# Designs tried in a protein design run: peptides against a protein of PDB entry 6GMG. Part 202

Target 1, 331 residues: chain A of PDB entry 6GMG
Amino acid sequence: DSDDRVTPPAEPLDRMPDPYRPSYGRAETVVNNYIRKWQQVYSHRDGRKQQMTEEQREWLSYGCVGVTWVNSGQYPTNRLAFASFDEDRFKNELKNGRPRSGETRAEFEGRVAKESFDEEKGFQRAREVASVMNRALENAHDESAYLDNLKKELANGNDALRNEDARSPFYSALRNTPSFKERNGGNHDPSRMKAVIYSKHFWSGQDRSSSADKRKYGDPDAFRPAPGTGLVDMSRDRNIPRSPTSPGEGFVNFDYGWFGAQTEADADKTVWTHGNHYHAPNGSLGAMHVYESKFRNWSEGYSDFDRGAYVITFIPKSWNTAPDKVKQGWP

## One batch from the design tools (peptide; made by RFdiffusion4, then SolubleMPNN)

Design b2_p15_6_s2 (from b2_p15_6, 5 letters changed)
Fold by OpenDDE base, seed 2:
Structure b2_p15_6_s2 (fold): chain B 331 residues (1-331), chain A 15 residues (1-15)
Amino acid sequence: as target 1 above (331 residues)
Amino acid sequence: SVYPRYPNRPPHPLP
């Protein structure tokens, strides 16, 4: 019950974290201890440590989305999302493959679609685009200069994103970022901002007007990236969970993982920060836990989800919520 | 090996 959500208490700025615990290849800790780490490592504004505010603690308390929320500075809008889908693999498997024993046709198609997504390539595409955007942000002191730089970069790389409409999420993302407009943020200066990445796992079969089979086993045609750009239309994502396939089965609506702006070239060595559920220390769910996972652990996802998107947003360079290097756990 | 799901992972509330 959402009514059991509690805002974690404030942690003293000088309080050091307790050691994280290993959990199935991940580093795990309770939310209060993550706040301690966050204050020591990620809280810096203009080089100064900050106590996590009550507002930020409230955001964090929402679980996995809260981790992305507190680090990005805004609730995820998911407008600039990327993925990679192997259409040839999908078509070939549908044509030549067979359902497993006991697998329905719809289940087979949903599974084949899920397996046709490449999480690593999707992530790499987002990183590539973020890099282009960061170059465009450099030395751009107004939005017009940023957009001009971006177009030039895309043209030089013969990137299909150059053909996107000026009103597309790709070109409008910066102007639609609250922290870009804030006096203590970007102050309307693109050169004060940097691109960052988070990931969302969600269910494809969200259309209530579709067949029950699509809601149970996935919609093979939903949330595919556009060819060439890799852009995913997220407008139909309404945070609707997978429908139960058996009595008593329940699924989660989404999962969010924070990457930020790590420079580690090896995707497998990148660290993704996420939460298990909303903070309910006095409820049946218990306290929220925060996980720091390697890409392998993150990208594996759960049976609750058949889509993964990698989303670009922006934060001020003065924030330390997206450092170049992220260390898993504590110490 | 498939990593286990988070224990007691309900749908997240939205603001």
Scores: peptide ipSAE 0.034, ipTM 0.738, DockQ to the pose 0.382; fails the geometry check
Fold by OpenDDE base, seed 1:
Structure b2_p15_6_s2 (fold): chain B 331 residues (1-331), chain A 15 residues (1-15)
Amino acid sequence: as target 1 above (331 residues)
Amino acid sequence: SVYPRYPNRPPHPLP
């Protein structure tokens, strides 16, 4: 119940975090302690640490999406999303595989589709594209220069993204970023911006006009990446959770994980920051907790979700919410 | 407009 959500109180700027605790291979802490860490490590604007504002604390209080929100500076739009799908694996498993004991055909197809997504390759594609974008941003002082650079980079790499429409989310993402237009942000200067990545887990069977089986067990054809580009059409993602398969069963609508702009080449060593639920210290859910997970912990996801997307957005280079290296936990 | 929120599930162990 949204009525129990509370904005965490302000933390003194110089207050050091308490140690994080291990939780199933990840580092865990309460939201107020994350605010302390955030102020010490991620809050810097133009090299100066900042107290998390009331607005930022309010954003953070929304849970997993709040972590991405406060670090990206905007509510996730998810327009520029990437994934990897193995079509051959999918076809072969459908043809040669068999439902497990007690598994319906719809359950089987949904499971095979889920298993045909490669989270690591999806993440790698997003990182590749973000790198191309960052090169295009580096010396571009207006949007036209950025777009020209981007097209040149894509042409040099023979990337299928070069064929995208000028109005596509791929080319329009920068201009649609609020912080790009802010005086203390990009100030309409692309060279002041950098590409960053977050991930969303969600359910494929969201179409209310589809069969009940698709809503319960997944839609094998939904939210597949386009061949060559890896782009996922996210327009049909309405944050609808998986339908219950048994009485009393309930599923969560989404999960978000913040990666930023880490330079660690080994995907397994990258750190993903996410929250468990909205902050309700006086409610049944309790206080919000923040987790810093390795890629394996993040990418595994939950049974609530059968899709993972890796999304690119932009933040000002003056922000330190997306450093090159993220240290898991505290100290 | 009220933005969607993540309501009710802490992380659980990896399978």
Scores: peptide ipSAE 0.030, ipTM 0.696, DockQ to the pose 0.060; fails the geometry check
Fold by OpenDDE base, seed 4:
Structure b2_p15_6_s2 (fold): chain B 331 residues (1-331), chain A 15 residues (1-15)
Amino acid sequence: as target 1 above (331 residues)
Amino acid sequence: SVYPRYPNRPPHPLP
């Protein structure tokens, strides 16, 4: 029950973290200990460590979304979402494949659609776009300069994103970022900002007007990336979980993983930070745990979800919530 | 309508 959520207490600024625990190839710790690590490693503003504020601790307490929230500085809007979908694989498998024993046609189609998404290519697309944006941000001291640079970069790469409408989430993302407008943030100077990435896992079968089968087994046509751009229309994502397929079965509404701006070229070596659930130390769910997972562990997801998106947002360069290198665990 | 902002995932990750 959401009523069991508790804001973690403040941690002294100089308190060092306890060692993380390995868990299924991940590094795991309780939320309070993550706050300690965060203060030591990620809290820096203009090179100075900061104690996590009450507001930030409250954001964090919401679980997986809280990790992304505290590090990005805003609740995820998911407007710049990217994915990769293999249409040929999907068509071929539907044509030539067969349902598994006991698998319904709807279940088969949902599974085939899920398997036709390539998480690595989706992530790579987001990284590519983030790189383009970062180049466009460089030496741009107003939004107009940024947009001009962005269009030039896209044209040079023959990127289909150059054809997006000026009012699209792609071009409006920077101006709609609160930290861009903040005096201690971007101060309306694009060159003070950088693009960062997080990922969202969610369920495709969210349309209440659709068939029960789609809600149970997925909607094969939902949340596909647009050809050429890789953009996913997230407008229909209302955080509705998968419908139960059997009595007593329940599914989670979403999962969020924070990547930031790591420069590791090998996707498999990148670290994704996420939480298990909201912090309920006195409730049935227990204390929130934070996981630092390798890409493989993150991208595998759960049966709760059949879609993954990689989302771009912006943070001030003065923040250290998205460093070039992320060390898994502690020490 | 207010959408849920918290996941109810099990306390441990799946293998």
Scores: peptide ipSAE 0.028, ipTM 0.698, DockQ to the pose 0.064
Fold by OpenDDE base, seed 3:
Structure b2_p15_6_s2 (fold): chain B 331 residues (1-331), chain A 15 residues (1-15)
Amino acid sequence: as target 1 above (331 residues)
Amino acid sequence: SVYPRYPNRPPHPLP
């Protein structure tokens, strides 16, 4: 029950983290120890360490989404999402492939659709777009200048995003970012902001009006990226988990992974920070744990999910929640 | 291997 959620206590600003523990190729720690690391490494505002506030600790306590929440400064809206889908592979596999032994047609189609998404290409697309946005933000001191720069950059690259509507999530993302408007944040100055990336894993079969098979095994047509842009319409994502395929089976509604603005060119070397569940130290779920995973570990996902999206948002450059380099674990 | 999964990760309503 959500009633078991507890806000982690404050940690002294000067308290150093305990060593992280290895966990299946990941670095793992309890949430309180992550707070210690966060204060030492990520808490800086204008170069000054900050104690994680009660509000931030409360956000963090929500689990995987809490990690993204505390680092981005807002609850994820997921409006500017990217993915990569191989339509030719999908069509060919449907035509020429065969269901596995005991696999229903719906299971087969759902699996083939899932396998037709390329997480690495989706991530690369998001990074490409974030780079374009960062160039557009640079030296832009009002939103109009930013938008003009963005359009120019897209035109130079012959990017299909240049054809998006002015009200699209792509062009409205900056203005809709609370920290952009904050005096101690962007202060309405785009040049004070930078693009950051997080990822969401979720289930495609969320339409209650669809067949039970789609809810159980996935909707092959749902949450595909638009051709050319890579944009995913996330409006139908209502955090509905996969439907059970057997009695007693239950699935998680989503997973979030924080990437930020790492400059590591090799996707496999990038670090993704995520939580297992909301913090319930006195409940059945137990204490929240935070994981720092390499891209392969993150992108592998779970059977709970058949979609992965890479989302762009913005944070002030004065924040250190998205450094160029992220070190896995502690020390 | 993946970390333990739990069926309930309630989203926080948008503030």
Scores: peptide ipSAE 0.033, ipTM 0.748, DockQ to the pose 0.276

Design b2_p15_6_s3 (from b2_p15_6, 6 letters changed)
Fold by OpenDDE base, seed 4:
Structure b2_p15_6_s3 (fold): chain B 331 residues (1-331), chain A 15 residues (1-15)
Amino acid sequence: as target 1 above (331 residues)
Amino acid sequence: SVYPQYPNRPPHPLP
């Protein structure tokens, strides 16, 4: 019950984290200890450590989305999302493949669609776009300059994103970022901002007007990236979980993983920070735990989800919530 | 406004 959610208490700024523990190839700790780490490593504003505010602790308490929320500075809007889908693989498998023993046709199609997404390529696309955006931001002191730079960069790379409408989430993303407009943030200066990435796992079969089979086994046609751009229309994502396939079965609504702006070229070595559930230390769900997972562990996801999107947003360069390198655990 | 929250995560599948 969400009513059991509790805001973690404040941690002294000088409080060092306790050691993380290994869990399924990732580093794990309780939320309070993550706050300690966050204050030591990620809290910096203009090079100065900050105590996590009550508001930030409240955001964090929401679980996986809270990790992304506190580090990005805003609740995820998921408007600028990327993925990679192998259409040829999908068509070929549907044509030449067969359902597994006991697998329904709908289940087969849903699975094939899920497997036709390439998480690594989706992530790489987001990184590519973020890199382009960062170049466009670098010497732009107003939004117009940023947009001009962005268009030039895209043209130079013959990127299909150059054809997006000026009102698209792609071009409007910066102006719609609250921290861009804040005096202590970007102060309307693009060169003070940088692109960052997080990922969302969710269920494709969210259309209530669709067949029960799609809600149970996935909608093969939903949330596919646009050809050329890799953009995913997230407008139909309403955080609706997968429908149960058997009595007593239940699925969660989403998962969020924070990547930030790591420069590690090898995707497999990148670290993704995420939470297990909202913080309910006095409830049945228990205290929130935070995980720092390698990409493989993150991208594997769960049966709860058949879609992964990699989303770009922006934070001020003065924030240290998205460092070049992220180290798993503590110390 | 009530923001959606992540209620529970299933165990991560072992490789």
Scores: peptide ipSAE 0.032, ipTM 0.718, DockQ to the pose 0.058
Fold by OpenDDE base, seed 3:
Structure b2_p15_6_s3 (fold): chain B 331 residues (1-331), chain A 15 residues (1-15)
Amino acid sequence: as target 1 above (331 residues)
Amino acid sequence: SVYPQYPNRPPHPLP
C-alpha cells in the first residue's frame, strides 16, 4: 500500500549516527540513522554540511531507488546503462548444455542468459566510460567543448562509443541532467560536474506481448549490451516484475545500488548503498533500512532479477554525495 | 508525481 509511505522526520544537523558495523560484507541501519550519517558525511555543498531537506527525505523514503535519488539529485532515468554479456558462452551453453532435472527449456534458456552476464565486467565498463567522461569534463566550460573533448578521448582509445549518434543518451546525458543547468550546480559549466555510477537490477521478461514463459523465466534476448559499446537499451524497462512461476509467488520490480565515484580500484572492495523498501514505520513493511554492501553482496542480486545494469549520470563536484572513499557503518 | 516504490526485500546473506 503506497499509502503507508511516510517521510522520515528531520534529524538535527549535529546529531551523530548510532554505531553500526558490517556483517558478512553488509552494514545495515534504519533510515533515520542513515539520515544522520548522510548529514555528517554526504550532505556537504561547497564544503558546508546541510540538513537533509524535507524533499530529500521524501525521496529517500521510496526505498532502494530513494537512496540513489537523494544522492544523485534526480529520479533515475537509466538512459546511459552498461553491461557485459558473453555471447560465446551463451551460445555454447545453449548448444552443449542441458536443462537440469525438472527445468523447462524456457527456464534453462533464461538461466543460461542470466549467467552469461558478467557483473564485474559491466561495472568495469561503466567505470571506464565514467573516467573518459571525467577527463572530457575537466577543462570544458561549455557543452560544445565537453563533446569535443569526449570525441577526442574516444578516438584516442578507439572506443566504439565514438560512433554513437549525437542524440544518443551517451552524448545527451550531461545536458539532460537538471543539476547541470542549476545555478548552484553546474551552471552550464561541464567542468563543475562529475560522472557517477549507480546500478539497477531488474527483470528481462517485461514484454506483455511475449510468451508467458519469457515473463516467468526471462527473455534471453532482452536488455543485452550492444557489442563494442556495452550500451544497454533501457527503453523497454517499465519496472515490470517477474511473473510468478507458482501460486502465491511474488517478485519485486527493481533494486538500485549507489556507487557514486569511488576510486577504489578493486571492485570487490567497493561499497554499494541501497535500501530494502519504502519507509512504512506504521505499516506491515516497517521502517526502511539502508544497506552498505560490498560489490559481491550487491552483485549477487535476487531471483527477482536476471539483469544488472550500471548507469552513468552526473552530479556537481560541489556535492559530497559521491566521495572518493565510502566507508561501511559508523564507528 | 507518482514514482514506483520498492517493496519489502530483506538482504540476502552471503554464503
Scores: peptide ipSAE 0.028, ipTM 0.678, DockQ to the pose 0.057
Fold by OpenDDE base, seed 5:
Structure b2_p15_6_s3 (fold): chain B 331 residues (1-331), chain A 15 residues (1-15)
Amino acid sequence: as target 1 above (331 residues)
Amino acid sequence: SVYPQYPNRPPHPLP
């Protein structure tokens, strides 16, 4: 019950975090301790450490999405999403593969589709695009200049994104970012902004008009990236969880992981920050925990999900929520 | 909007 959600209390600005607990290649801590770390490491505005506000703590309390929310400054809209799908692999497996013992055809197709997505390539595409955007931002002092720079960069790289409509999420993403318009944010100056990345795991079989099998085992055709661009149409993602395949089984609606703007070239060494559930210290779920996971731990996901998208948004450069380097755990 | 209901899940072991 979401009614058990509690906003974590304020932490003194100078309070240092307790050590994180290492677990299976990731670092884990309770949400209050993450707030302490966040204040020490990520809270800086214009170089000044800040206490996490009541509003920010409330955002954070929502769990995995809360981590992305507090660090990006807005609730995820997921409009500018990227993935990688191996169409040839998919077709070949469908043609030449066979369902496992006890596996239905629908289950087989759903599994094959899931396995045809490449999380690493999807992440790489998002990073590539973010890099292009950052180059377009760096010397642009109005949106027109940014868009012109972006088009030039894309043309130079012969990127299919250059053919996107001006109203597409790709070109409209910056102008639709609240922090871009804020006086203490971008103040309508693109050069004050930078592209950042987060990831969402979700279920493909969300169409209520489709077959029950697709809702249970996945929709092989849903949420595929467009060829050339890698863009995923996220408009049909309604945060609907996977349908139970057996009595008593239940699935969660999504997972979010915050990457930000790490410069680590090796994907396997990148750190992804996410939460387990909303903060309910007095409820059945218990206190929220925050995890800092390596890419392999994050990208593995759960059986609850068969899609992963890597989403680009923007934050002011004055924020330190997306540093070049993220250190896993504490100290 | 259904906000995240994420049950306690053990972290995935390293491969």
Scores: peptide ipSAE 0.030, ipTM 0.732, DockQ to the pose 0.060
Fold by OpenDDE base, seed 1:
Structure b2_p15_6_s3 (fold): chain B 331 residues (1-331), chain A 15 residues (1-15)
Amino acid sequence: as target 1 above (331 residues)
Amino acid sequence: SVYPQYPNRPPHPLP
């Protein structure tokens, strides 16, 4: 019930955060303390610390999506999404594998499909593409120059993305970014922008016209990446949660994790920032907590979800919401 | 390694 959501109060700009609590390889804190950390570490615009605005605090209060929202500057559109799927593994397991004891055929197929996605390779693909985009943004002072650079980079790498339509989310993503057009943002100058990454976990079986089994156990054919490009068509993602398999069972609609633009080469050492739920300090859910998780903690996901996508968007280089290095927790 | 899952939570609201 969104009616219990409360916007966290403002924190003084110079207030230092309290230490984070370690929890199973994660660093955890209450949302107000994250605001303190954010102001000290991530709030910088043109090198100057900023107090988190009321609008930003309101965005943040929405939970896991709020963390991505406040750091990216816009509500996630998820249009430029990447994943990796092992088709051979999927086919072989379907052919040679068998349902577990008590597992239906639909459950088996859904599980095999889920297990055929490689989160690390999906993340790697997104990082690769983001790197190409960042090179194309460099020294490009108008969109035409950016697009020309992008095409050249893709051609040099023999990347299948070079064959995408000009109207594809891949080519239109920059122009569709509000902060690119803002005077204090990109000001229509691509060289003032950088590519950043976040991840979304969601359920594949969202089609209401499909079988009940697909809604309960997953749609093995849904949200697969296109061969060569790794692009996932996210148009059918309507934030519909997994259907209950038993009375009283309920699932969450999505989870979001913020990565930004970390340069750590080892995926396992990258830090992902996410929230547990919307901020409801006076409600049954309680205060929102923010987690800084390692990749393994993030990519494992939950039984609520059978898909993970890695999404590229853009922020101004003047923002410090996506630094090269993210430190987990607070000293 | 298997990590503990978070407790169940309601769906996140949309703006």
Scores: peptide ipSAE 0.030, ipTM 0.690, DockQ to the pose 0.345

